# Peptides against a protein of PDB entry 4J2C: the designs that were tried, part 20

Target 1, 107 residues: chain A of PDB entry 4J2C
Amino acid sequence: MEDPFFVVKGEVQKAVNTAQGLFQRWTELLQDPSTATREEIDWTTNELRNNLRSIEWDLEDLDETISIVEANPRKFNLDATELSIRKAFITSTRQVVRDMKDQMSTS

## One batch from the design tools (peptide; aimed at target 1 D3 V8)

Design b2_p18_7_s3 (made by RFdiffusion4, then SolubleMPNN; from b2_p18_7, 9 letters changed)
Fold by OpenDDE base, seed 2:
Structure b2_p18_7_s3 (fold): chain B 107 residues (1-107), chain A 18 residues (1-18)
Amino acid sequence: as target 1 above (107 residues)
Amino acid sequence: SREKEREELRKKLKEFYS
C-alpha cells in the first residue's frame, strides 16, 4: 500500500483553498449588507464552518500519524526532513484555520 | 462526494499506519 499521507495532505490543501474562498465571500457579505441576503450569509457561514471542521478533523488524523511514526520509526523509515515537512504542514494549516475561525468568532 | 472520499482516506490512513 502506498502511503496515503500525501493524498490526504493534498485534499486538505484543496479544502483550505475552498474555505478561503468561502471566507472571502463571508467577509464581503458582512462588509456590504446592501448586497447580502440573510440566506446567503447563513449558507456561507454554515458551509465555511463545516469545511473548517472537516479540515481540523483531517489534520487530527494526520497529526496522529506523526505520533505513530515517531513511536515506530523502524517501521516507516521516514527521514527527518520529511517528518519536519509533515509537521510544518499541520502546524501552518492549523494556523490558517485558526485565523479564519478567530475572525468569524469576533463577528 | 468529498465526504465519501474523506472517509476512504481516513480508512487508508488507519490501515497504513496501523
Scores: peptide ipSAE 0.619, ipTM 0.929, DockQ to the pose 0.818
OpenDDE base, seeds 1, 3, 4, 5: peptide ipSAE 0.619, 0.612, 0.617, 0.619; ipTM 0.929, 0.927, 0.928, 0.929

Design b2_p18_7_s4 (made by RFdiffusion4, then SolubleMPNN; from b2_p18_7, 10 letters changed)
Fold by OpenDDE base, seed 2:
Structure b2_p18_7_s4 (fold): chain B 107 residues (1-107), chain A 18 residues (1-18)
Amino acid sequence: as target 1 above (107 residues)
Amino acid sequence: SSEEERRKKREELRKFYS
């Protein structure tokens, strides 16, 4: 079996891109109410929140794999560089999500 | 569906890292 970590990582990356697009639109709608409908605001907000939650869930799963690997290093035989890359991805992606959520919570 | 695909991938993670 091929390591599915990278598949999920790829899905997270795509979801982040989608979320960033939705976030941009969300920001635009709130910055110029004259061009915004309540329907689009609600739709965009809901889609964005759903995507962010999905990303967070996947990140939790990915983060758990890190703990498993660190607890069983001989079984998976990941080098330090790869493990660092995986950890960095999770950390940086969580930060991206958090930044969007922080801005949404203050609006 | 997208949700089904995600569920399958999560299951694959579980199996691989079990």
Scores: peptide ipSAE 0.537, ipTM 0.900, DockQ to the pose 0.884
OpenDDE base, seeds 1, 3, 4, 5: peptide ipSAE 0.531, 0.529, 0.534, 0.535; ipTM 0.899, 0.897, 0.899, 0.899; seed 1 fails the geometry check

Design b2_p18_8 (made by RFdiffusion4)
Pose (drawn by RFdiffusion4):
Structure b2_p18_8 (pose): chain A 104 residues (1-33, 37-107), chain P 18 residues (1-18)
Amino acid sequence: MEDPFFVVKGEVQKAVNTAQGLFQRWTELLQDPTREEIDWTTNELRNNLRSIEWDLEDLDETISIVEANPRKFNLDATELSIRKAFITSTRQVVRDMKDQMSTS
Amino acid sequence: SLEERYYELLYNAIERHE
């Protein structure tokens, strides 16, 4: 089989980009004074977070699985480090948006 | 097995994004 981690990584990357875009408009709709557009934007943004959060759980488990069985997966160590790094950074990106959503 | 679980998680993720 081929390892689909990078495929799912690509999907997470696109959703983050989508979430970044919605978050920008979401901020605008609040700072330059309708209800219907705000509601749609808010819930779609939350929809992007749902997908991202879920995907990050699975991706993080795959790292746990690979480390418990290194010989089967034969992953380059640098590549593996970059994978954890992606999860770390992406989790921070998502958390930061939600915090701005909470205060703003 | 760990292998089956690994690919199950990633292929279920791909299915969700199809």

Design b2_p18_8_s1 (made by RFdiffusion4, then SolubleMPNN; from b2_p18_8, 6 letters changed)
Fold by OpenDDE base, seed 4:
Structure b2_p18_8_s1 (fold): chain B 107 residues (1-107), chain A 18 residues (1-18)
Amino acid sequence: as target 1 above (107 residues)
Amino acid sequence: SLEERYYKLLNESVKRHE
């Protein structure tokens, strides 16, 4: 079977980019109320949260795949380097999401 | 099997983005 990990990884990366754009706009809207409508703020906030939730969901699945691979090393053709890259991706992406969520929760 | 679960997890993730 084809390993679809990279497909999910790609989708997560796209979602992160989208979220970062939304986060930037969210920040701008809250910093200058004269340029913002409640409608846009709400839309941006909701879209951002939805994207972040989607990312977190994927990361949970990706994280579980890591556990499966590590528990069954002979069943998967993955070297240590690839596994490390996957782990690093999950960890760094979680941090990016956490940073945005932290800033949103304190606003 | 765990291998089947591996692919199930990933395939479900892919489907969520379709």
Scores: peptide ipSAE 0.565, ipTM 0.928, DockQ to the pose 0.975
OpenDDE base, seeds 1, 2, 3, 5: peptide ipSAE 0.557, 0.553, 0.560, 0.563; ipTM 0.926, 0.926, 0.927, 0.928

Design b2_p18_8_s2 (made by RFdiffusion4, then SolubleMPNN; from b2_p18_8, 8 letters changed)
Fold by OpenDDE base, seed 5:
Structure b2_p18_8_s2 (fold): chain B 107 residues (1-107), chain A 18 residues (1-18)
Amino acid sequence: as target 1 above (107 residues)
Amino acid sequence: SLEEKYYKLLLESVERSK
């Protein structure tokens, strides 16, 4: 079987890009009420939260795969370099999500 | 097995992304 990790990684990256776009719009709407409707704010907020939840769910699965691979790296044909890349991706992505969530929770 | 769990996690993630 081929390793589908890169597929999930790609989907997470797409979701992050989408979330960042939604977050930018969310910020713009809140900073300029004259251009904002409650409907658009609600829609943007909901879409953003949905994307963030999707990312977090995938990250949980990806994180668990790290533990599985670390228990038996030869079985999955992954070296330390690849594992480091995967860990860094998960860590940095979690930080991006956390930053957006922190700003949303304080607004 | 751990291998099965590994692929199940990832394949389910892929499915959710569709």
Scores: peptide ipSAE 0.386, ipTM 0.873, DockQ to the pose 0.956
OpenDDE base, seeds 1, 2, 3, 4: peptide ipSAE 0.375, 0.363, 0.383, 0.381; ipTM 0.869, 0.864, 0.872, 0.871

Design b2_p18_8_s3 (made by RFdiffusion4, then SolubleMPNN; from b2_p18_8, 7 letters changed)
Fold by OpenDDE base, seed 5:
Structure b2_p18_8_s3 (fold): chain B 107 residues (1-107), chain A 18 residues (1-18)
Amino acid sequence: as target 1 above (107 residues)
Amino acid sequence: SLEEKYYKLLLESVKRHE
């Protein structure tokens, strides 16, 4: 049976990649004002924040699924390795988001 | 059930990306 966890995981990964691209542009715009307009800075900042918020929302749902699985692991047919991978993904992704937010001073 | 909640959470997450 298909597990939607991987679908969400994939969407989170895509959002992270998008956020990282936006973050890079955000950094470039702030470092070189000659190439930056207020409009692009605002757009980039808002898009970045929206992506980060989306990721955080998904991570909350993913994190809750961990607790559900742990309450009845047999029902979901997940071994310890897969569960560890899921936990590690959530933890590492949260760290990536936190790092970007910290650098944006929006933590 | 917990299973229903599991899928509901994930499916709602998927829908947010549609």
Scores: peptide ipSAE 0.488, ipTM 0.910, DockQ to the pose 0.870
OpenDDE base, seeds 1, 2, 3, 4: peptide ipSAE 0.482, 0.471, 0.483, 0.487; ipTM 0.908, 0.906, 0.909, 0.910

Design b2_p18_8_s4 (made by RFdiffusion4, then SolubleMPNN; from b2_p18_8, 9 letters changed)
Fold by OpenDDE base, seed 4:
Order: C-alpha cells, then sequence, then structure tokens
Structure b2_p18_8_s4 (fold): chain B 107 residues (1-107), chain A 18 residues (1-18)
C-alpha cells in the first residue's frame, strides 16, 4: 500500500517552492517601492502567508506521524534511516519557514 | 489502532490540498 506520508511531503515541498518564489518577489517589491503597487504587495504578502500557514499545518501532521510511529515501531515497516530522513525534512522545513517569517516580521 | 490513526491523520492532510 502507498504511504501517504510522501504525498503530504510532496505537497509541503511544492508549497515551499511557491513560498520561496513569493518571498523573493515580496523582497523585490519592498526593495524598490517605485516599481511596486500596494495592491501587488498585499497580494504577494497574503499569498506568501497562506503558503507558510499551509506548510506549518502539514508539518504538524507529519510531526505527529513520527510520534505515532515511534510509539509503536513494530507496526510500521520503517527503518531508522527513513525515520531520520523524515525528521530531518520536518526540522529543515520548519527552519526555512521560520527564516521567512522572521524577515517578514522585521520588515 | 496506531496504523489507523497514522493513515487518518495523513489522509486528512491530503484532503486540505484538494
Amino acid sequence: as target 1 above (107 residues)
Amino acid sequence: SDVERYYKLLLESVKRHS
């Protein structure tokens, strides 16, 4: 049976890529106000925040699956390497989100 | 069961992207 963890992981990865693009545009708009409209800034900001919230929500679910697996590892055919990869993905993705959020909050 | 909880959690997450 297919493991839906990878489906969610894929959705998170897509959302991260989208967020990074939006973040880049957001940065560009704020760096040169003469080329930016408030409308585009607001749109970009809102889309970026929506993507970030989506990622954070998925990461919470993914993180909980880790806890479920670790609570009863014999029920899941996952080796230590795969579990480590999943944990690393969650941790690194959270850091990426935090970095963008920190920059947005200080701008 | 833990397996059921695991799949339910992930499938609900997938549904948010539908």
Scores: peptide ipSAE 0.715, ipTM 0.956, DockQ to the pose 0.879
OpenDDE base, seeds 1, 2, 3, 5: peptide ipSAE 0.715, 0.715, 0.715, 0.714; ipTM 0.956, 0.956, 0.956, 0.955

## One batch from the design tools (peptide; aimed at target 1 V7 L62)

Design b2_p19_1 (made by RFdiffusion4)
Pose (drawn by RFdiffusion4):
Structure b2_p19_1 (pose): chain A 104 residues (1-33, 37-107), chain P 19 residues (1-19)
Amino acid sequence: MEDPFFVVKGEVQKAVNTAQGLFQRWTELLQDPTREEIDWTTNELRNNLRSIEWDLEDLDETISIVEANPRKFNLDATELSIRKAFITSTRQVVRDMKDQMSTS
Amino acid sequence: SAAETRAENREKLHEYYHE
């Protein structure tokens, strides 16, 4: 089989981008004074977070699985470090948006 | 569809790392 981690990684990257775009408009709709547009934008943004959060759990499990069985997966160590790094950074990106959503 | 592609990619990820 081929390893689909980078495929799913690409999917997570697109959803973050989408979330980043919705977050920008979401901030605008609050700072320059309708209800229907705000509601749609808010829930779609949450939809992007639902997908990202779920994907990150699975991707993080794959790292745990690879480390428990290194010979089977034969992953370059640098490549593996970059994978954890992606999860770390993406989690921070998502958390930060939610915090701004909570206070704003 | 995009939803079907996402479901297939998640299945492949599961099969690759759990089977």

Design b2_p19_1_s1 (made by RFdiffusion4, then SolubleMPNN; from b2_p19_1, 11 letters changed)
Fold by OpenDDE base, seed 5:
Structure b2_p19_1_s1 (fold): chain B 107 residues (1-107), chain A 19 residues (1-19)
Amino acid sequence: as target 1 above (107 residues)
Amino acid sequence: SAEERRKKLREEHKKFYYE
């Protein structure tokens, strides 16, 4: 059986792109009320928050796999480079999500 | 659907890492 990590990684990447698009729209709506309705603001805000939570949930699952792999090196036989890439992806993606959340909470 | 796809991925994840 192939490792599904890269597939989930791809899904997370797509979700991040979607979230970034929603975040941009969220910012635009708040900056120019003439182009925004309360309904669109609420929809965009909710969609964004839901997507961010979904990403965070997936990242938690991916992060857990790191611990499992490290605890069972012979079973999974991942080299150090691949493991490093996986860790870096989780870390950097969490930062992207955190940045959006911080801006939303401040606004 | 996307939901079905994610469900399948979660199942594969469980099988690969936890079994």
Scores: peptide ipSAE 0.422, ipTM 0.841, DockQ to the pose 0.867
OpenDDE base, seeds 1, 2, 3, 4: peptide ipSAE 0.418, 0.421, 0.417, 0.417; ipTM 0.840, 0.839, 0.838, 0.837; seeds 3, 4 fail the geometry check

Design b2_p19_1_s2 (made by RFdiffusion4, then SolubleMPNN; from b2_p19_1, 10 letters changed)
Fold by OpenDDE base, seed 5:
Structure b2_p19_1_s2 (fold): chain B 107 residues (1-107), chain A 19 residues (1-19)
Amino acid sequence: as target 1 above (107 residues)
Amino acid sequence: SAAERRERARKELREFYYN
């Protein structure tokens, strides 16, 4: 069986792109009330929050796999560089999510 | 759908790393 880490990573990347689009729209709606309905604001906000929660959930799973690999190095035999890339992806993606959440909570 | 793909990916992840 092929390592499915990259499959989940790919889905997280897609979800991040979706969230960033929703975040952009959310910002636009709040900046120009003449183009915004309460319904669209609520929909956009809820969709954005749902996407962010999904990303966070997947990142937790990905992070756990790293712990499993590090505890069982001979079983998985992953390259150190690849493991570093995986860790960096999780860290940077968490930061992207955190930045959006912080802006939403203060607006 | 995205939800279906995510669920399938999560399932594969669990199968690979917990078995």
Scores: peptide ipSAE 0.620, ipTM 0.932, DockQ to the pose 0.835
OpenDDE base, seeds 1, 2, 3, 4: peptide ipSAE 0.618, 0.616, 0.618, 0.617; ipTM 0.931, 0.931, 0.931, 0.931

Design b2_p19_1_s3 (made by RFdiffusion4, then SolubleMPNN; from b2_p19_1, 12 letters changed)
Fold by OpenDDE base, seed 2:
Structure b2_p19_1_s3 (fold): chain B 107 residues (1-107), chain A 19 residues (1-19)
Amino acid sequence: as target 1 above (107 residues)
Amino acid sequence: SREEERERKRKELREFYYK
């Protein structure tokens, strides 16, 4: 069986790109109300929040796999570099999500 | 749904990491 970590990772990466696009549009809509409708603002806001939540969910599940691997290193035989990459991905992605959420909460 | 998608991925991960 192939390790599904990278599959989920890929889905998270795509979701991040989608969220960043939504965030950009969200910012544009709020910066120029004359070009925005309430309907699009609401839709964009909801889609963005939903995407961010989904990313956070997946990161929790990926983070759990890290704990399992670290508790059973011989079973999975991941080298230090691979494990570091996985950890870094989770950490950096959480930061990206946090940055968007922080900006949304202060706007 | 989003919840169903999460559960799908969780199932895939569990099948590998808890086998």
Scores: peptide ipSAE 0.723, ipTM 0.957, DockQ to the pose 0.532
OpenDDE base, seeds 1, 3, 4, 5: peptide ipSAE 0.719, 0.722, 0.716, 0.556; ipTM 0.957, 0.957, 0.956, 0.908; seed 5 fails the geometry check

Design b2_p19_1_s4 (made by RFdiffusion4, then SolubleMPNN; from b2_p19_1, 11 letters changed)
Fold by OpenDDE base, seed 5:
Structure b2_p19_1_s4 (fold): chain B 107 residues (1-107), chain A 19 residues (1-19)
Amino acid sequence: as target 1 above (107 residues)
Amino acid sequence: SSMEEREKARKALHEFYYK
């Protein structure tokens, strides 16, 4: 069986791109009320929140796999460099999500 | 769909790491 970590990683990356697009639109709607309808604001906000939640959920799963690997190194036999890359991806992605959430919470 | 792909990935992840 092939390790599906990279598949989930790819899905997270796609979700991040989607969230960033929604976040950009969200900021635009708030910056220019004349171009913003309540319906679009609500839709964009909800979609963005849902995407961010989805990303966080997947990151938790990915993070758990790392814990499993570290607890069973011989079973999975992952290269140390690969493990570091996986950890770095989770850390950096969490930061990206956190940055968007922080801006949303202050709006 | 994206949702379907995500679900498949999550299932695969669980199967691989929790078997």
Scores: peptide ipSAE 0.547, ipTM 0.899, DockQ to the pose 0.855
OpenDDE base, seeds 1, 2, 3, 4: peptide ipSAE 0.544, 0.542, 0.545, 0.542; ipTM 0.897, 0.896, 0.898, 0.897; seed 4 fails the geometry check

Design b2_p19_2 (made by RFdiffusion4)
Pose (drawn by RFdiffusion4):
Structure b2_p19_2 (pose): chain A 104 residues (1-33, 37-107), chain P 19 residues (1-19)
Amino acid sequence: MEDPFFVVKGEVQKAVNTAQGLFQRWTELLQDPTREEIDWTTNELRNNLRSIEWDLEDLDETISIVEANPRKFNLDATELSIRKAFITSTRQVVRDMKDQMSTS
Amino acid sequence: ALEERWEEFVATANARKAA
C-alpha cells in the first residue's frame, strides 16, 4: 500500500488555511461595528477546527504506530521527525486561534 | 491491534482521496 499520511497532511494544511481565512474575517466582524454573518463565520471556523483536531489525533497515532514497528514502515528518520513537527506546529496554530477567539 | 488500526487509517484516507 501507499502511505497516505502526506495526503491527510495536505488535507489538514487546507483546513488550516481555510480556518486562517475565517479567523481573519471573524476578527474584522468584531472590530469594525451583523449577527447572522458572525454566527455563520464562527461556526464554520469551529467546523474547521473539528476536522483538524480529529485528523491530528489520527496522524499522531500513526506516528506512535510507526515507532512501535519501525521495520514494517521503513520511514526515513528525517521524514518521520518532520511528521511529528507538523503535528506540533499545527496543534500550536489551532490552539492560538482558539485563544484569540476566547478573549476577543 | 496496531496493524488493524493502521489498515483502518489507510482505508479511511484512501476513501477520502477517492472522493

Design b2_p19_2_s1 (made by RFdiffusion4, then SolubleMPNN; from b2_p19_2, 12 letters changed)
Fold by OpenDDE base, seed 5:
Order: C-alpha cells, then sequence, then structure tokens
Structure b2_p19_2_s1 (fold): chain B 107 residues (1-107), chain A 19 residues (1-19)
C-alpha cells in the first residue's frame, strides 16, 4: 500500500507558510491601525483562521495515520526514524498553530 | 475501521496530488 502521508504533509506545509505570511500581515495591521482598514484586518483574520483550521484538520488526519501504521506495521513497513519524523512534524506544527492562535486570542 | 479510515485518507490525499 502506498503511503499518502507526504501529500497531506505538503499541503500542511503550504498552509503553514501561508498562515505565517498572513499572521505577519495581521500583526502589522494591528500594530499601526492608522494605516489599516477594518476590511483588510477582517479579511486577513479570516484567511488566517481558515488556514489554521485547515492545518489542524489535516494534522488530525495525519495523526490518525500514524496510529493506523503503528497498529499495522507489517502493511506499511515504516521504520522508527520515519515515524519519529512524522510525529515531530505534527507536534511542531501544532505548536506553531497554537502560538499564532494564542496571540490572536489575546489581541 | 482503521482500514477504512486509511483508505479514505489515501483517496483524499491522492485527489490533492492530482490537483
Amino acid sequence: as target 1 above (107 residues)
Amino acid sequence: SDEKKYEEFFEKAKKRKEE
């Protein structure tokens, strides 16, 4: 069976990059309200949240795949190193998302 | 089942790759 993990991982990485750009803009807009419109703030905020939700959704799926693979190692033949990399990716990405969400919730 | 869940994930991922 083929392993589709990398496909979703790639999508998550793209969404993270997009979110980070949006977050930077979001921060800039809030730092200088005189140069920001409410429309751009709202748009940026919405796009950012959408990307973050997309990431979180994909991370749940990726996390599930790890559980499935670990329960059926013979079918997937993933070594401990690869599983560790995948787990680390999920963990670190969740942290990145949480950091942005925390800042958004306090602003 | 885990198998079904993985299949669904696989098909979704495959679709994304084709886009």
Scores: peptide ipSAE 0.249, ipTM 0.795, DockQ to the pose 0.862
OpenDDE base, seeds 1, 2, 3, 4: peptide ipSAE 0.229, 0.238, 0.232, 0.232; ipTM 0.784, 0.790, 0.786, 0.784

Design b2_p19_2_s2 (made by RFdiffusion4, then SolubleMPNN; from b2_p19_2, 10 letters changed)
Fold by OpenDDE base, seed 1:
Formats: structure tokens, C-alpha cells, sequence
Structure b2_p19_2_s2 (fold): chain B 107 residues (1-107), chain A 19 residues (1-19)
């Protein structure tokens, strides 16, 4: 059995990569309307939002895993270093999502 | 639930270490 944290982490990383690509395209479409159709803008926007939402949901799950481990460290034997790394991943990923969302909201 | 998955994961991990 795989560590549940890394299963979800993997999904988050994939979604982040996808979102970043979509975000890049989204910005390009808005920067040059002559190359953009409304259909592509709408599609890209929706796909991007869906990915961001997926990431946020998974981050909640990852955050829960942290809480579970911290609630019973004797049962779930993870050292402080590993726990710190996991927390850092969640924090940094939330920031990445927030940055994209902020830019979308101001456009 | 996630907790159940973790419990199962660590249970199996413990068994592997025990051997």
C-alpha cells in the first residue's frame, strides 16, 4: 500500500502542471484578442478553474493527513523533518493557486 | 476515510518492519 499522502500529492502535482499550462494560455488569449475566440477563452477559463478547484480540494485532504498524524504521532511514526516537508508542500502549492486566482480575478 | 487509509497503511508498514 502506498502512503496516502503521496498518492494525493501526485494528483496535486499533475493538476498544478495542467493549471499552469492553462493559465499561460489564458493570459495569452487575453493579451492578444486577435488570436482568441470567445469559445477558447471560455473553455480555457473553465478548465483552469476546474483544475484549481481540484487542487484546493486535494490540499484540504493533504492538510487533514497532517492533522491526523499530529493528533497521534505515536501511531503514525513520521519524523519532524518529513512532516515539515509535507507542510511546506501544502503551503507553497496554496500560494501557487492563490497567485493564479488573484490574477484571474483582476482580469 | 483518510484516517482509515492511514491506519491501514501504517499497520501494514509495522508488519513489514516486524518481519
Amino acid sequence: as target 1 above (107 residues)
Amino acid sequence: SLEEKYEEFFKKAYERKKK
Scores: peptide ipSAE 0.151, ipTM 0.665, DockQ to the pose 0.114
OpenDDE base, seeds 2, 3, 4, 5: peptide ipSAE 0.127, 0.123, 0.106, 0.098; ipTM 0.651, 0.646, 0.674, 0.626

Design b2_p19_2_s3 (made by RFdiffusion4, then SolubleMPNN; from b2_p19_2, 11 letters changed)
Fold by OpenDDE base, seed 5:
Structure b2_p19_2_s3 (fold): chain B 107 residues (1-107), chain A 19 residues (1-19)
Amino acid sequence: as target 1 above (107 residues)
Amino acid sequence: SDEEKYEEFYKKAYERKLK
């Protein structure tokens, strides 16, 4: 079977792409109120938050797998390079999510 | 246990892939 990490990683990446699109629209709606409806703002905001929440949930699971592997590296046969890549993915993705959340909370 | 957690993660991921 495929490494489960990559399955969830793929789901996270899809959610990130979706979130970034929604965030862009969210920004546009707020920058030009004349073209924005409350309905679209609410929908966009909710969808964005849902995607961000989904990402955060998956990142927690992915982070847990890293902890498990690090606790017993012999069992899971992951080299340091791969583990580093996985950690970097989680860290960078969390930063992307945080940046969007920070801007949303500021508005 | 860590093993159980990993197995559960694996199962969930596998299920996602099948959908």
Scores: peptide ipSAE 0.311, ipTM 0.835, DockQ to the pose 0.799
OpenDDE base, seeds 1, 2, 3, 4: peptide ipSAE 0.283, 0.299, 0.280, 0.285; ipTM 0.822, 0.830, 0.820, 0.821; seed 2 fails the geometry check

Design b2_p19_2_s4 (made by RFdiffusion4, then SolubleMPNN; from b2_p19_2, 12 letters changed)
Fold by OpenDDE base, seed 3:
Structure b2_p19_2_s4 (fold): chain B 107 residues (1-107), chain A 19 residues (1-19)
Amino acid sequence: as target 1 above (107 residues)
Amino acid sequence: SLEEKYKKFFEKAYERKEK
C-alpha cells in the first residue's frame, strides 16, 4: 500500500508548479498590456486561483494526517525525521501560496 | 476518506515493523 501522504504531496507539487507557471504568465500579462487580451488575463487569473485553492485544500488534508499521527504516535510509529520533513513541506508550501495570493490581492 | 486510507496504511506499516 502506498503512503497517502506522498500521493497528495505529488498532487500538491504538480499544482504548485502549474500555479507558478500561471503566476509568471499573469505577471507578464499585467506588465505588458500590449501582449495581453482581457480574455487571457481572466482565464489565467481564474486558473491560478483554482490551483491555489486546490493546494490549500490538500494542505488542510495533509495537516490532518499530521494531527492523526501526533495524536497516537505509538499506533502509527512514523519516523520523527520524516514527520519533520512532512511538516516543513506543508509550512513552506503554504508560504509559497500566501506569497502569490498576496501579490494577486495587491494588483 | 483520506483519514481512513491513512489509518489503513499506518496499521499495515505498523504490522510490518513489528515483524
Scores: peptide ipSAE 0.094, ipTM 0.610, DockQ to the pose 0.074
OpenDDE base, seeds 1, 2, 4, 5: peptide ipSAE 0.090, 0.077, 0.088, 0.091; ipTM 0.605, 0.595, 0.599, 0.601

Design b2_p19_3 (made by RFdiffusion4)
Pose (drawn by RFdiffusion4):
Structure b2_p19_3 (pose): chain A 104 residues (1-33, 37-107), chain P 19 residues (1-19)
Amino acid sequence: MEDPFFVVKGEVQKAVNTAQGLFQRWTELLQDPTREEIDWTTNELRNNLRSIEWDLEDLDETISIVEANPRKFNLDATELSIRKAFITSTRQVVRDMKDQMSTS
Amino acid sequence: SASEERYLEIVEMWNERMD
């Protein structure tokens, strides 16, 4: 089989981009004084977070699985490090948005 | 093994999304 980690990684990247865009408009709708648009933007942003969070759990489990069975997967170590790095950074990106959403 | 079964479940689910 072909390893779909990078496919799912790509999907996560797109959702983050979508979330970044919604977060920007979300900030605007609050800083330059309707309710309906704010509600739609807020919940779609949360929809992007739901997908991202779920995908990161699965992706993180795949790393745990690969490390428990290195010979089966034959992953380049540098490539594997970059995978954990993606999870680490993406989790930070998501957490940062939610914090700004909480205070703003 | 259980880990192998779980891995295949994750891969199967991701392949379904690619189709």

Design b2_p19_3_s1 (made by RFdiffusion4, then SolubleMPNN; from b2_p19_3, 8 letters changed)
Fold by OpenDDE base, seed 4:
Structure b2_p19_3_s1 (fold): chain B 107 residues (1-107), chain A 19 residues (1-19)
Amino acid sequence: as target 1 above (107 residues)
Amino acid sequence: SELEERYEEIKEKWYERLE
């Protein structure tokens, strides 16, 4: 495996999907406390936070690789299109994570 | 270079995780 970026990207995407599911449940639990146990709320919250943290961790590494490539574009065999795709992925993923975190902090 | 070495370190970390 010469470039594992796409594999890591896939893992991040899966983690995002998982987080979104947990976030949805988290929202449901908080919207109707009469049907929610504190145990499930805590579990969901913790799982969600862990997933978000994992995503952010990977994004840091992904972002660093992009920075390195941009610092020496002649050495790396990545064209402008591929680099843009990678950058866009990181940017959009960060936004998704930020949105969930913002809503969690205001609840 | 130092940056290139760092790049390889990150890749190696990924390889180990993905194995």
Scores: peptide ipSAE 0.534, ipTM 0.905, DockQ to the pose 0.753
OpenDDE base, seeds 1, 2, 3, 5: peptide ipSAE 0.524, 0.515, 0.527, 0.529; ipTM 0.902, 0.900, 0.903, 0.904

Design b2_p19_3_s2 (made by RFdiffusion4, then SolubleMPNN; from b2_p19_3, 10 letters changed)
Fold by OpenDDE base, seed 5:
Structure b2_p19_3_s2 (fold): chain B 107 residues (1-107), chain A 19 residues (1-19)
Amino acid sequence: as target 1 above (107 residues)
Amino acid sequence: SELEKRYEEIKKKWYERLE
C-alpha cells in the first residue's frame, strides 16, 4: 500500500489553518463583547474544539507510524531526512495545538 | 510482525477516509 502520509499531513495543516482562524475569532469575540453574541461564542468555541480534536486524532496516528518506522527502519526503507521532516511536523503541530488549548482553558 | 500489521491498519484507515 502506498504511503499516504503527505496527504494526511496536508489535511492536518488545513485543519490547523482553520483552527487558527477560529481561534482568532474566538479571542476577538471575548475581547469585545459589543461585537459578540453568546450564540456566536458558543458556535466558535465548539467548532474550534472540534477542529483541534480532529488534529490531535490524526497526530496520534501520525506519531504511531513514526514510532513503528523507528522500531524497524530497514523494513520501511524511509529516508532519514524524510523521517526528520515528519517528526518535526508532528512536534510543531502539537505545539500549535497546545498553545491554543492552553489559552482556551485559562480564559 | 504486529508493528507492521498496525502500520498497515493505520494506512488503510487513512485510505478509507481519503476515498
Scores: peptide ipSAE 0.526, ipTM 0.904, DockQ to the pose 0.791
OpenDDE base, seeds 1, 2, 3, 4: peptide ipSAE 0.518, 0.508, 0.517, 0.521; ipTM 0.902, 0.899, 0.902, 0.903

Design b2_p19_3_s3 (made by RFdiffusion4, then SolubleMPNN; from b2_p19_3, 10 letters changed)
Fold by OpenDDE base, seed 4:
Structure b2_p19_3_s3 (fold): chain B 107 residues (1-107), chain A 19 residues (1-19)
Amino acid sequence: as target 1 above (107 residues)
Amino acid sequence: SELEKKYEEIVEKWKKRLE
């Protein structure tokens, strides 16, 4: 079986970094209306949502691969340590996304 | 198995996106 997990993980991390930057700008725009245009607010909001959606989609696939491996442990060459690392990545990333989404929904 | 097929489908999807 192929294992492109680390590549996908890298893509997710890039999306997280991008989202965090967009989120920071989003908060700045809403905190200072005098410097914020409707166009930039809309652009930032849309880009942020797109990145978050992309992350969530990848996390679902990553999570499914882990579930499959755990259901068939002897058919894959992943040890418990690697699986733990992968699970931790998904859990922590979901939390980061959730935090941003929670703030967006209440603003 | 069905699970292995699902795994391969996910991997193939990723490969297409990342190529």
Scores: peptide ipSAE 0.602, ipTM 0.921, DockQ to the pose 0.764
OpenDDE base, seeds 1, 2, 3, 5: peptide ipSAE 0.598, 0.587, 0.592, 0.601; ipTM 0.922, 0.919, 0.921, 0.922

